# Ledger of designs, part 100: peptides against a protein of PDB entry 4A54

Target 1, 94 residues: chain A of PDB entry 4A54
Amino acid sequence: MSVADFYGSNVEVLLNNDSKARGVITNFDSSNSILQLRLANDSTKSIVTKDIKDLRILPKNEIMPKNGTKSPSTNSTKLKSAETYSSKNKWSMD

## One batch from the design tools (peptide; made by RFdiffusion4, then SolubleMPNN)

Design b2_p29_5_s1 (from b2_p29_5, 11 letters changed)
Fold by OpenDDE base, seed 1:
Structure b2_p29_5_s1 (fold): chain B 94 residues (1-94), chain A 29 residues (1-29)
Amino acid sequence: as target 1 above (94 residues)
Amino acid sequence: SELEKKLSEKLNEEKKKLEEKGREYLESK
């Protein structure tokens, strides 16, 4: 399976700095390994995969962010912004 | 990429956990 198979899923992401983000997966930049989330305020958060400490999928009956635009049909799209963190985790590529 | 594969695997694992919890809940009724 690819990340694109999870477009539209509501997830909670725990980052290496222990901050959390909740949002709907809208896109994934395969070239840069950046996950894009639509947040409850309709803003977009771009997360570098290597900065993810943990991730869970939220049940559909939980509070969901507001619906935004339709997810792209492809699993690779260049994102305008990315959020990077300094901490290494098990997904770091050395 | 390797990172993409790791992310997709993690997402798949979390989906399976969610599905399992759902089944267990329904079976308990």
Scores: peptide ipSAE 0.518, ipTM 0.855, DockQ to the pose 0.325
Fold by OpenDDE base, seed 2:
Structure b2_p29_5_s1 (fold): chain B 94 residues (1-94), chain A 29 residues (1-29)
Amino acid sequence: as target 1 above (94 residues)
Amino acid sequence: SELEKKLSEKLNEEKKKLEEKGREYLESK
């Protein structure tokens, strides 16, 4: 399993300085061992992996406390299931 | 890299924990 398998996951990262960051994993730089998170304010935070003390994955149903920053609209790509509304309104007006 | 491996292992562990908690919750209902 690779880090790329977790792209799109919402995580909380505890750093060695005891600061925390929450965001969605958007990328991992393998050359520099840098994890990129998209934060609630749509900014990107780069975290050096060696500075990570702990990490957890947040459940999708966990309401991230909006500290005023716009919750990244999970563009749930509404897979518009092409519900073929075949509304065959067969109004057969015979 | 070793750091990438450690990170992926940690992510996998946390995913497993989350899934386990989810199952336990559903089983408790």
Scores: peptide ipSAE 0.529, ipTM 0.856, DockQ to the pose 0.390
Fold by OpenDDE base, seed 3:
Structure b2_p29_5_s1 (fold): chain B 94 residues (1-94), chain A 29 residues (1-29)
Amino acid sequence: as target 1 above (94 residues)
Amino acid sequence: SELEKKLSEKLNEEKKKLEEKGREYLESK
């Protein structure tokens, strides 16, 4: 299975600096090993794969908290995503 | 690349875990 098989999946990424990001996988740059996530504001963040400590896939039928809150939001390909716990700008904008 | 392979494997593992949880839920009904 390739990374491309997971395009559109909503994921939570834990980085080596213990910060977290949530977003939808939109692309993977094989040349640079960059994972691209679409965030809640429809911006795209580029994450260097080697900086990923852990990752999980969020179920589509799971209600997730809204950005910055614990308010529920529906899980979809356009599900709200954001940085959580600690924001140290480990990734760049696309 | 090696990093791509690691990432794809991790994603696949997480998908399997999610599917397993789904089966367990259905079996509990």
Scores: peptide ipSAE 0.527, ipTM 0.854, DockQ to the pose 0.343
Fold by OpenDDE base, seed 4:
Structure b2_p29_5_s1 (fold): chain B 94 residues (1-94), chain A 29 residues (1-29)
Amino acid sequence: as target 1 above (94 residues)
Amino acid sequence: SELEKKLSEKLNEEKKKLEEKGREYLESK
């Protein structure tokens, strides 16, 4: 899977300095390993991947940037589940 | 890159966790 599979996902990133950033994944610079987030104020934040301590994906019912977010694509998803289901987040597992 | 791979793996892990929570929620109804 690639980071691009998660474009549009709303995430909370914990950095090594214990600061947090929340936003929608808009891009990933593969050459520099930089993750770009759109923040709630529609600004962009660039995060160097090596500075990421932890990360979680936020469900749609949580606070999102103004422009909203989408469920991650399943085109290249390696994740498997015992059953196919649909939740509020409209994520499908095969 | 290795960092990209690491990030994608982390994202996948977190996606799985979120989906599991979603399933559990639906099963609780």
Scores: peptide ipSAE 0.518, ipTM 0.853, DockQ to the pose 0.316

Design b2_p29_5_s2 (from b2_p29_5, 15 letters changed)
Fold by OpenDDE base, seed 3:
Structure b2_p29_5_s2 (fold): chain B 94 residues (1-94), chain A 29 residues (1-29)
Amino acid sequence: as target 1 above (94 residues)
Amino acid sequence: SELEKKLSEKLNKSLELLKKYGKEYLDSL
């Protein structure tokens, strides 16, 4: 299981300064250890993982306060089976 | 390098957090 398996998931991140961020995981930069979230206002926030105190995944039904645009009916996009993204975790600590 | 070690540690911590709460999410579907 990789961070990529959670792309598209809604999360709440608690930072070390006790601030909170809520958004959808859009990317993770493994080289710099930066988690990218899309916020409710469609902006992107980059969070350095060292600054993360805690993280929780929110259930799909927790409507991030959308401004009024109708959440497209999340058709049961079957959690596509974790395609083994054999991304060669370059972190093969040999 | 020390930098690589720190980055790896932080990545692993992040992955563990995601795994922990990801299971709860999947069980709710």
Scores: peptide ipSAE 0.085, ipTM 0.611, DockQ to the pose 0.109
Fold by OpenDDE base, seed 1:
Structure b2_p29_5_s2 (fold): chain B 94 residues (1-94), chain A 29 residues (1-29)
Amino acid sequence: as target 1 above (94 residues)
Amino acid sequence: SELEKKLSEKLNKSLELLKKYGKEYLDSL
């Protein structure tokens, strides 16, 4: 099982400094050991894996908290978390 | 859900292996 098996999953990453990042796993840079997340604002964040304290998969219904930049733009870009969970149900072992 | 818990555990295990073995682990997958 590789990190690539989780591409498209919504995750919360807890860093060693106790900061949190939420986003969709888009890539893993194997050369630099960097996990890439797409955030709710459609920006990308690169996280060095050594700085990750914990990681959890978010349930489909959990609204990703907008990181505190108060930009009022109501575009609830529904992170289409739903579609990628359904296709990778390959782990539906009976 | 129980499935989400299992996925989180698997993902965390994969990340731990990547932290420890890096490229060698990825090349073995």
Scores: peptide ipSAE 0.085, ipTM 0.619, DockQ to the pose 0.058
Fold by OpenDDE base, seed 2:
Structure b2_p29_5_s2 (fold): chain B 94 residues (1-94), chain A 29 residues (1-29)
Amino acid sequence: as target 1 above (94 residues)
Amino acid sequence: SELEKKLSEKLNKSLELLKKYGKEYLDSL
């Protein structure tokens, strides 16, 4: 499984400095180990993967992934700035 | 790369959590 299997997924990234970023995965630069997110304002944020403490997928009003599904679909081209999501880390990778 | 693999594993783990606890996750949003 590659990171590309998750392109288009809406995610929240928790960094080692406890800052957060939320956006759609648009690219992964394997040479530089950089994850790229498209933010709600259509800007791009680059995140060095070594700085990632945790990651979670943020499904919208869509059907949850079924068994065998590699990624939830996101039909929205633009992230809604008004969307609120729980910041609780119940779904931590730890 | 190894780092890409680790990132993919984290994402996959998130998906597995969604598969197992998806309703609870959605209710928590």
Scores: peptide ipSAE 0.121, ipTM 0.635, DockQ to the pose 0.297
Fold by OpenDDE base, seed 4:
Structure b2_p29_5_s2 (fold): chain B 94 residues (1-94), chain A 29 residues (1-29)
Amino acid sequence: as target 1 above (94 residues)
Amino acid sequence: SELEKKLSEKLNKSLELLKKYGKEYLDSL
């Protein structure tokens, strides 16, 4: 399972300095270990993974503050139902 | 949801592995 599997997910990142950032995972720079988030204001924040204390996925319904620009209906790639995610978890530890 | 929790845990685990092993982990993917 790669970080790329979470692209498009809304996340809250708690940093080591106890600051928080919320945004959509847009990219992960593997070479530099940098997580890129698109913030509510459509800006991009780069976070070095070493600075991350904790991360949680936000519920889809948690309204990131609508900047009034009609977010194009990001086709909520329907997180395919829990069932399909379970089967493709190749990390079935027997 | 339970699913979100599991996903979060997996993501966190992946991030922890990236922190710990860095390039070695990436090369193993």
Scores: peptide ipSAE 0.086, ipTM 0.610, DockQ to the pose 0.056; fails the geometry check

Design b2_p29_5_s3 (from b2_p29_5, 10 letters changed)
Fold by OpenDDE base, seed 1:
Structure b2_p29_5_s3 (fold): chain B 94 residues (1-94), chain A 29 residues (1-29)
Amino acid sequence: as target 1 above (94 residues)
Amino acid sequence: SELEKELSEKLNESKKKLEEYGREYLESL
């Protein structure tokens, strides 16, 4: 699958500096290897792919608490910007 | 590019893990 197949996915990106960003994948610049995320505040964050340590797709219908829960929610996952997530589950980054 | 391939792989792996988790959860009900 290409990166474009994941457009519209809500993701958490862990950078090499251990900072985290959450956003919806809106674009990927293949020429420059730049991933573009739409953040919760409707701003855009550009991330150089080489700076990505790890990445996970967030479930659509789940609230992702900081301390982690495994129970799906009937509510849509809220997009958050530059937030850390510490939960260690099967789909966790950690 | 190689970097695009790496990113795509990370996305695919993450999707697979999420799908597996969801399936296992539903099977546990």
Scores: peptide ipSAE 0.530, ipTM 0.858, DockQ to the pose 0.322
Fold by OpenDDE base, seed 3:
Structure b2_p29_5_s3 (fold): chain B 94 residues (1-94), chain A 29 residues (1-29)
Amino acid sequence: as target 1 above (94 residues)
Amino acid sequence: SELEKELSEKLNESKKKLEEYGREYLESL
């Protein structure tokens, strides 16, 4: 799959400096290798791909089922600040 | 580019993990 196949996905990005960003993928600049995220305040953040340590796609549903570990409940439209999840979660960044 | 490929791979892996979680939950019912 190409990066474009993930446009509209809500993602959490972990940067090399251990900071996090959360937003919806709106564009990817292939020439400059820049990922663009729409944030919760409708602003756009540009992230250089080289600075990305890890990322995860957040579930689209606002309410996720829980199976043992705490599951994220953030939907694709309602953005929240970056948060940590248990290492036991399948989609955990830890 | 190589960086685009790396990013797409990370996205694909993340998608697979999310889908796997969904299957495992349904199988537990």
Scores: peptide ipSAE 0.518, ipTM 0.856, DockQ to the pose 0.339
Fold by OpenDDE base, seed 4:
Parts: sequence; C-alpha cells; structure tokens
Structure b2_p29_5_s3 (fold): chain B 94 residues (1-94), chain A 29 residues (1-29)
Amino acid sequence: as target 1 above (94 residues)
Amino acid sequence: SELEKELSEKLNESKKKLEEYGREYLESL
C-alpha cells in the first residue's frame, strides 16, 4: 500500500519530540517526504516523515474535537422503502 | 523513497491494529 491509500484517514501522529498532531491525511509530498494533515481548525500542518516516531489511524467515529460545530449528522439516507404504489386501476367494466 | 516506505508501513500496521481491535470489539458483543 502507498501513503496515498490513506488519504482521508484521520490519524494521530507522535513526533520524535513527543509532541502529537491529529488530523486528516490530505497529501504526501514524496519529493520532500512531507505528510500533510488537515487539522480540526481546517489549517494544514506539514510534518516531515523523519520526525514521525509513531502514528495511529483513528476510528472514523472519533469526533475530532470540533469547536462547537456538531458532527455533521450522517444523513442516514433512510432508504425510503419504495412504497410500490400499486395503483390498482379499477378498470370499470362496462 | 525509503521514508515513504517507512511511513506506508506504519500506516499499514496501524490499519491492521485498528481492524483487529474493531473485530475483537464486535466479537465481544
């Protein structure tokens, strides 16, 4: 698997200096070995891969601490059961 | 690059652990 296979994954990155960063993987610069994370505040953080001690993928349901904006309700698209309106056309027999 | 490979490996390992944890959790219900 490539790093690109993990785009859109929410990750916690532990750096060599024991600092942590959390964000969604948005890009990887292969030329410079830089991982780009979108943070909770919609800013982008660039992390040099050599500075990464460890990382973990976070479950999708881990609500990144939004500043007060409610998790977008997963629009459970209620599969509206196609009510088969069988319009029984009562053909009036003459 | 070597660094890209290392990062990919870490991501893969993390994914595997997450999947395992999820499975174990579901099996515990």
Scores: peptide ipSAE 0.544, ipTM 0.864, DockQ to the pose 0.447
Fold by OpenDDE base, seed 2:
Structure b2_p29_5_s3 (fold): chain B 94 residues (1-94), chain A 29 residues (1-29)
Amino acid sequence: as target 1 above (94 residues)
Amino acid sequence: SELEKELSEKLNESKKKLEEYGREYLESL
């Protein structure tokens, strides 16, 4: 099998420096031996194959941890809680 | 290249392990 047979696979890569990367295999540069991963933030990471200590294919049901890129602050439109102006019906008993 | 071959082998081994785990899990139900 070639690396191309695994395009679209979600993988966890352990690097020689003990850092990890998770992403979908999008390309392999055979000339430079570079694996390209699409990350959870839609960015592309290039990994030199010689720096790979180990890798595993992730099951399709594993949620890729979104690196904490600040979720664009969903402008929580402050639903201005319509201050229910409790109309104090002052029942003026006269 | 040798590096491409090594990467392909690692990917293939990982696939086999995943498939084996899946089979063993299903056999345990």
Scores: peptide ipSAE 0.548, ipTM 0.864, DockQ to the pose 0.346

Design b2_p29_5_s4 (from b2_p29_5, 14 letters changed)
Fold by OpenDDE base, seed 5:
Structure b2_p29_5_s4 (fold): chain B 94 residues (1-94), chain A 29 residues (1-29)
Amino acid sequence: as target 1 above (94 residues)
Amino acid sequence: SELEKELSKKLNEELELLEKYGREYLESK
């Protein structure tokens, strides 16, 4: 299972400074360890994973205030791109 | 490198959290 499996999920992130962020996972940059959330106001927040204290997946029914942005239709953007990220985690400890 | 080790550790920790909550969420439905 990868972070990509949770793209489109609503999450609450508790940061080390005790601030909270709620949003939809839109991307994860594994190289820089950055989780990208789309917030209720349609802005994007980038969170460095080292700053995450806790993460919770929210049930679909927890109404983030519907700003009318249609739940991005799970357009099956092909899982093809997720396969390429798993192969390069050959942390070959040479 | 030490940086790579730290990043790998954090990535794995976050993946574990997501997997845990993801499984719990799926099992609760």
Scores: peptide ipSAE 0.075, ipTM 0.572, DockQ to the pose 0.098
Fold by OpenDDE base, seed 1:
Structure b2_p29_5_s4 (fold): chain B 94 residues (1-94), chain A 29 residues (1-29)
Amino acid sequence: as target 1 above (94 residues)
Amino acid sequence: SELEKELSKKLNEELELLEKYGREYLESK
């Protein structure tokens, strides 16, 4: 299983400073260890993973504050059934 | 480096959290 499997998921990130960020996972930069979230205002927030204390996936039905802009139909890439991603990609920093 | 090890650890922790909550989320649907 990879972070990419959660692209398009709505998440709440708790940071080490006890601040929270909510948004949709749009990207993960593994080289820089940066998680990118699209916020409710359609802005993008970059979060360094070292600053993450906890992460929670939010149910689809949680009404993110609808700021009125038509959420572009995120093509719900049907999270295809998490097939057994047996690949323990043990992230070895070479 | 020590920093790289720490970053790797944090990344793995994050992935573990994502996997945990992801499974729970998928199972809840």
Scores: peptide ipSAE 0.077, ipTM 0.576, DockQ to the pose 0.106
Fold by OpenDDE base, seed 2:
Structure b2_p29_5_s4 (fold): chain B 94 residues (1-94), chain A 29 residues (1-29)
Amino acid sequence: as target 1 above (94 residues)
Amino acid sequence: SELEKELSKKLNEELELLEKYGREYLESK
């Protein structure tokens, strides 16, 4: 399973300073170890992975308080059943 | 390189968290 499989998922991130961030995963920069979240105010937050203490996926029914702009239609890309992605993502940095 | 090992470790830790919570979330449905 790759981080890309969770793009578009709502998550809560607990940081090392005990602050929390909630947003949608929009990108992961593996080269810089940065997780990018879109927040409820449509701003983007970049989080360095070393600053993450814990991460949980939020259920689809938790309405993030949308400030006014159009909920991007969560195209329910059916998270295809995680059963098939048993492939060892051997992160080989060749 | 040492940098690559650290990056790989961090990525694997994050992937493990995502996989754990992803599986738990999928299993809870």
Scores: peptide ipSAE 0.074, ipTM 0.566, DockQ to the pose 0.099
Fold by OpenDDE base, seed 4:
Structure b2_p29_5_s4 (fold): chain B 94 residues (1-94), chain A 29 residues (1-29)
Amino acid sequence: as target 1 above (94 residues)
Amino acid sequence: SELEKELSKKLNEELELLEKYGREYLESK
């Protein structure tokens, strides 16, 4: 299982300083250990993973405050196996 | 849901592994 499997998931991140961030996982930089979240205001927040105390996936029914952009219809797109965005970071653990 | 809890657990485990790897990589350099 890869972090990429969770791209597009809405999550709540609890930081070591007890602050919380909520957003959609958009990217993970493995080289720098940075988790990127898109927040409800469409801004991006980068979080160093070592600062994460806990992370939970939010239920789809938790209404992110709709800023008026058309929520992509949560069509229950079946978690079709996220086609491996083969971004080449094949961490070949050989 | 139970599924969400399991996915969250797996994500946390993966993040922990990635953090460890990242630290080890930086320390090796």
Scores: peptide ipSAE 0.073, ipTM 0.582, DockQ to the pose 0.070

Design b2_p29_6_s1 (from b2_p29_6, 14 letters changed)
Fold by OpenDDE base, seed 1:
Structure b2_p29_6_s1 (fold): chain B 94 residues (1-94), chain A 29 residues (1-29)
Amino acid sequence: as target 1 above (94 residues)
Amino acid sequence: EEKKLEELTEKLRKALEEILKKQEEEKKK
């Protein structure tokens, strides 16, 4: 399973500095290991994977950020097609 | 449902870690 499979998922990320970020996964730069999140204010936050202490995918009932423009990094590698959060929601959750 | 979210979370974590591991291995060459 690739990171691209999680594009559109709403996640909460706990960083090593104990700060938190919440947003939708919009892109992943595999070359630099940078995860891009779209935040609730439609801004984009880039997170270096090494700085992630913990993360979780949020339930579908959580408030989703607005759909905004995608800001991919210049070093973004092509990944396989990702399923949206809605697509994942069609699967039964236990 | 919570178990599914946890499973998906773990899959995402593993996907990220795998990439980091590969990059670290390449740096050692």
Scores: peptide ipSAE 0.523, ipTM 0.860, DockQ to the pose 0.582; fails the geometry check
Fold by OpenDDE base, seed 4:
Structure b2_p29_6_s1 (fold): chain B 94 residues (1-94), chain A 29 residues (1-29)
Amino acid sequence: as target 1 above (94 residues)
Amino acid sequence: EEKKLEELTEKLRKALEEILKKQEEEKKK
């Protein structure tokens, strides 16, 4: 299975620096191993694969939390703090 | 449904790891 099969998937990426990024996979540069995510603000973030500590595919119905809209109705699962993730060796989807 | 999502996640992870592995093998050459 190729990375291209996952284009359009919404993913959460945990980086080695413990930062998180959430977005839709728009492209993958296989030559440079760069994953491109479209973020909620419509910006594009390029992530080097070697900098990825962990990742998960999010449910299709999970609306990317728009930055700043506390809209309670979007069950935007609050990105669990990096600290809570570090304590879990395996990404368990609750 | 969660199990399917986990399976897909693992497939994506493996796909990325395979690419990294190939790149490392090419560098050793």
Scores: peptide ipSAE 0.558, ipTM 0.860, DockQ to the pose 0.597
Fold by OpenDDE base, seed 2:
Structure b2_p29_6_s1 (fold): chain B 94 residues (1-94), chain A 29 residues (1-29)
Amino acid sequence: as target 1 above (94 residues)
Amino acid sequence: EEKKLEELTEKLRKALEEILKKQEEEKKK
């Protein structure tokens, strides 16, 4: 299975510095091992694969919170901002 | 459903790790 099979998937990435990023996988640069995420504010974040500590794919029915908007009420836990943030919370699936 | 997402997550993780491994092996050649 290739990384390209996951294009369009919503993911939450935990980095080695314990910061998190959430976005849609838009591209993967295989030459440099860089994962590109489209964030809620439509900006693109490039993440070096070696800097990834952990990651998870979000449910398809979960709407990624848009910048400046309230997270939609879902039956699951309240979604965090798609922007990069620092978290000390336990890593778990929703 | 959660198990399915976990499985997909693991597949993505493995795909990324395999690419890193291959690149490291190529650098040693």
Scores: peptide ipSAE 0.553, ipTM 0.860, DockQ to the pose 0.625
Fold by OpenDDE base, seed 5:
Structure b2_p29_6_s1 (fold): chain B 94 residues (1-94), chain A 29 residues (1-29)
Amino acid sequence: as target 1 above (94 residues)
Amino acid sequence: EEKKLEELTEKLRKALEEILKKQEEEKKK
């Protein structure tokens, strides 16, 4: 099982300095062993795994005040196909 | 349900520990 299987999980992390962080797992950098959490204020906190003293997964129903990160509406910029109607002026010289 | 969260937590912990272990083993080679 990989850490990626837990993306989207709400977790509470206790750090070695006795500070706590709560957030949703958004990413994991395996090369540097860095866990990224999205916090309640929509900021991102990066935590080095070796600094974690304890961790627990929280129930989904604990209402972190979702500041409604509007899912970036993929503004499908409809590529307006600028049909440049090149009006070829067929200059019919007769 | 609480037992399920505990099990998932343990799986996450193990996954993180395995990565740390592998990184430490690579540094010792």
Scores: peptide ipSAE 0.552, ipTM 0.862, DockQ to the pose 0.563

Design b2_p29_6_s2 (from b2_p29_6, 10 letters changed)
Fold by OpenDDE base, seed 1:
Structure b2_p29_6_s2 (fold): chain B 94 residues (1-94), chain A 29 residues (1-29)
Amino acid sequence: as target 1 above (94 residues)
Amino acid sequence: EEEELEKLTKELKEAIEKILKEQEEKEKS
């Protein structure tokens, strides 16, 4: 499996400096190991993979219609404003 | 569904790690 297989996935990235970024994977530069995320404000953030402490794929809020072709629905998931997820450190995948 | 997302997350991490290892090997050669 390649990083390109995850284009269009919504991810949360925890950086080594304990900052967080959330966005959709739009590109991966394999030569420089840079992950590009489209943020909620339509800006692009480039993240050096060496600076990634942890990451997770977020659920698509869109009810995947059961029947339709698993086309990565480029549906603009309106990333609703970052509700201040309270600091529950639940990176515990319960 | 959470288990599937965990699996996909693991697969993405492995894909990134593979590229990092390949780059490290190139930098050392």
Scores: peptide ipSAE 0.540, ipTM 0.857, DockQ to the pose 0.647
Fold by OpenDDE base, seed 3:
Structure b2_p29_6_s2 (fold): chain B 94 residues (1-94), chain A 29 residues (1-29)
Amino acid sequence: as target 1 above (94 residues)
Amino acid sequence: EEEELEKLTKELKEAIEKILKEQEEKEKS
Protein backbone atom coordinates (compact mmCIF):
# COMPACT_ATOMS: atom_id res chain seq x y z
CA MET B 1 0.00 0.00 0.00
CA SER B 2 1.01 3.63 -0.46
CA VAL B 3 0.74 6.54 1.97
CA ALA B 4 -1.82 7.97 -0.43
CA ASP B 5 -4.17 5.13 0.47
CA PHE B 6 -4.41 6.71 3.92
CA TYR B 7 -5.31 10.21 2.78
CA GLY B 8 -8.26 11.38 4.79
CA SER B 9 -7.33 9.26 7.79
CA ASN B 10 -7.24 10.96 11.16
CA VAL B 11 -3.93 10.33 12.87
CA GLU B 12 -2.10 11.15 16.03
CA VAL B 13 1.59 11.74 15.51
CA LEU B 14 4.10 11.62 18.33
CA LEU B 15 7.22 13.59 17.50
CA ASN B 16 10.76 13.01 18.73
CA ASN B 17 10.43 16.07 20.96
CA ASP B 18 7.47 14.33 22.66
CA SER B 19 4.99 16.80 21.21
CA LYS B 20 1.83 15.47 19.64
CA ALA B 21 -0.05 16.48 16.56
CA ARG B 22 -3.50 15.35 15.50
CA GLY B 23 -4.90 15.81 12.07
CA VAL B 24 -6.09 14.40 8.82
CA ILE B 25 -3.48 13.21 6.34
CA THR B 26 -3.83 15.44 3.31
CA ASN B 27 -0.58 14.85 1.50
CA PHE B 28 2.74 13.11 1.58
CA ASP B 29 5.77 14.57 -0.14
CA SER B 30 7.82 11.52 -1.03
CA SER B 31 10.72 13.60 -2.28
CA ASN B 32 11.21 15.38 1.01
CA SER B 33 9.57 12.77 3.26
CA ILE B 34 7.09 15.30 4.61
CA LEU B 35 3.71 14.32 5.96
CA GLN B 36 1.06 17.01 5.79
CA LEU B 37 -1.73 17.10 8.33
CA ARG B 38 -4.79 19.26 8.37
CA LEU B 39 -5.35 20.28 11.96
CA ALA B 40 -8.64 20.98 13.73
CA ASN B 41 -8.19 24.71 13.14
CA ASP B 42 -7.93 24.05 9.39
CA SER B 43 -4.26 24.93 9.36
CA THR B 44 -1.79 22.62 7.70
CA LYS B 45 1.14 21.19 9.59
CA SER B 46 4.09 19.74 7.75
CA ILE B 47 5.94 17.03 9.61
CA VAL B 48 9.28 15.66 8.57
CA THR B 49 8.96 11.89 8.72
CA LYS B 50 12.33 11.57 10.45
CA ASP B 51 10.90 13.56 13.35
CA ILE B 52 8.10 11.04 13.88
CA LYS B 53 8.60 8.84 16.91
CA ASP B 54 5.26 7.10 16.59
CA LEU B 55 1.89 7.44 14.91
CA ARG B 56 -1.54 5.88 15.13
CA ILE B 57 -4.70 6.03 13.12
CA LEU B 58 -7.64 7.29 15.13
CA PRO B 59 -11.15 5.94 14.84
CA LYS B 60 -13.41 7.81 12.45
CA ASN B 61 -15.91 8.43 15.22
CA GLU B 62 -13.42 10.37 17.22
CA ILE B 63 -15.21 13.66 16.79
CA MET B 64 -12.56 16.08 15.97
CA PRO B 65 -14.37 19.21 17.01
CA LYS B 66 -16.07 19.99 13.77
CA ASN B 67 -15.24 23.53 13.69
CA GLY B 68 -18.02 24.41 11.26
CA THR B 69 -15.65 24.40 8.42
CA LYS B 70 -17.95 23.14 5.76
CA SER B 71 -16.70 19.78 4.75
CA PRO B 72 -15.22 20.86 1.52
CA SER B 73 -18.23 20.11 -0.51
CA THR B 74 -16.65 17.74 -2.85
CA ASN B 75 -18.01 19.69 -5.66
CA SER B 76 -18.80 16.57 -7.43
CA THR B 77 -18.12 18.25 -10.63
CA LYS B 78 -21.01 16.46 -12.10
CA LEU B 79 -19.23 15.72 -15.24
CA LYS B 80 -22.28 16.65 -17.16
CA SER B 81 -22.24 13.63 -19.27
CA ALA B 82 -22.65 15.49 -22.46
CA GLU B 83 -25.71 13.59 -23.35
CA THR B 84 -24.93 13.76 -26.97
CA TYR B 85 -28.53 14.02 -27.86
CA SER B 86 -27.99 12.24 -31.09
CA SER B 87 -30.78 14.14 -32.72
CA LYS B 88 -31.60 11.30 -35.00
CA ASN B 89 -33.03 13.46 -37.69
CA LYS B 90 -35.92 11.23 -38.57
CA TRP B 91 -35.56 11.73 -42.28
CA SER B 92 -39.21 11.42 -43.23
CA MET B 93 -38.91 9.84 -46.61
CA ASP B 94 -41.71 11.09 -48.82
CA GLU A 1 -12.32 -2.32 15.45
CA GLU A 2 -9.25 -1.59 17.56
CA GLU A 3 -7.44 -4.52 15.96
CA GLU A 4 -8.32 -3.19 12.54
CA LEU A 5 -6.96 0.25 13.43
CA GLU A 6 -3.79 -1.35 14.70
CA LYS A 7 -3.46 -3.23 11.43
CA LEU A 8 -4.06 -0.08 9.40
CA THR A 9 -1.55 1.79 11.54
CA LYS A 10 1.03 -0.89 10.89
CA GLU A 11 0.34 -0.74 7.17
CA LEU A 12 0.76 3.04 7.19
CA LYS A 13 4.04 2.75 9.08
CA GLU A 14 5.26 0.18 6.59
CA ALA A 15 4.30 2.44 3.70
CA ILE A 16 6.29 5.33 5.22
CA GLU A 17 9.27 3.10 5.97
CA LYS A 18 9.27 1.84 2.41
CA ILE A 19 9.54 5.39 1.10
CA LEU A 20 12.30 6.23 3.57
CA LYS A 21 14.27 3.18 2.49
CA GLU A 22 13.82 4.06 -1.15
CA GLN A 23 15.11 7.56 -0.42
CA GLU A 24 18.12 6.23 1.45
CA GLU A 25 18.92 3.98 -1.47
CA LYS A 26 18.70 6.91 -3.88
CA GLU A 27 20.95 9.03 -1.69
CA LYS A 28 23.55 6.26 -1.63
CA SER A 29 23.49 5.91 -5.47
Scores: peptide ipSAE 0.542, ipTM 0.859, DockQ to the pose 0.591
Fold by OpenDDE base, seed 5:
Structure b2_p29_6_s2 (fold): chain B 94 residues (1-94), chain A 29 residues (1-29)
Amino acid sequence: as target 1 above (94 residues)
Amino acid sequence: EEEELEKLTKELKEAIEKILKEQEEKEKS
């Protein structure tokens, strides 16, 4: 199982300095071992995994930060194909 | 339900620990 399998999970993280962070797992940088959490205020907190003393997954019913899932408004930019009506002015030279 | 969350928590911890170990092994080579 990978950390990516837990994206979207609400977690409580206890850090080595005895501070706590609560948020939704949004990303994990495996190269740098950094866990990214979205907090209740919609900010993102990056946590170095080496600084984690303990963590737990919280039940879904706890106050999840409003995932402002920006629905990617696929602004389908309707490329209004400006039908360039090339008015071929057929200049009939009479 | 609590038991399931505990299991999932364990699996997440194991996944993180695996990555940390793999990184430590790469740094020692």
Scores: peptide ipSAE 0.542, ipTM 0.858, DockQ to the pose 0.555
Fold by OpenDDE base, seed 2:
Formats: sequence, C-alpha cells, structure tokens
Structure b2_p29_6_s2 (fold): chain B 94 residues (1-94), chain A 29 residues (1-29)
Amino acid sequence: as target 1 above (94 residues)
Amino acid sequence: EEEELEKLTKELKEAIEKILKEQEEKEKS
C-alpha cells in the first residue's frame, strides 16, 4: 500500500517534540520523506516523517472546521492550534 | 469503525516505514 492511497484522509500526527498536527494528507514527497497536511485554516504544513512519533487516521465525519460555510454544526472541536497535548500515549478514539 | 480506522492507521504507518527503510538503505549504499 502507498501513502498516496491515504490522500484525503484526516490524520492526527504526534511529533517527536510532543507537538500535534491535524490535517488532511494532501501530498507525500517520497524523495524527501515529507508528509504534507492541509490544516483547518487551509494552510499547508510539511512534516518530515522522521519527526513523526505516532499518527492516527481520524474518522471521516470529523469535518475539519472549514472556516467559511455553515457546514452542519457537528461539534467539530475547534482544531485548537498546537496544544502541547501531554504525552498520554492512549490514542483514545472517542 | 474504530477497528477499521486502526487498520488503516497501521497500513499508513507501514507505508511510511517502508519508505523510510528504503531511504535508509539507499543512504547506506
């Protein structure tokens, strides 16, 4: 399976520095091993895969809050910016 | 659904790890 098969997937990435990023996988640079995420603010974040400590695919229904249109008020928890979530390893999928 | 996401997550991780290993092998050669 290729990383490209996961384009469009919403992921949470835990970095080695314990920071988190959430976004949609838009691209993967295989030559440089860089994962590109589109963030909730429509910006693109490039992540070096070597810096990834862990990752998880989020449910499709977690509509990244697109700022603009009244997408139905599913309580898409504001992808709060870089909350240094404490290292609790339990990816509790609620 | 959670099990499916876990599976997909594992597959994605494996895909990334494969690329990293391939790169490491190329750098060593």
Scores: peptide ipSAE 0.543, ipTM 0.858, DockQ to the pose 0.656

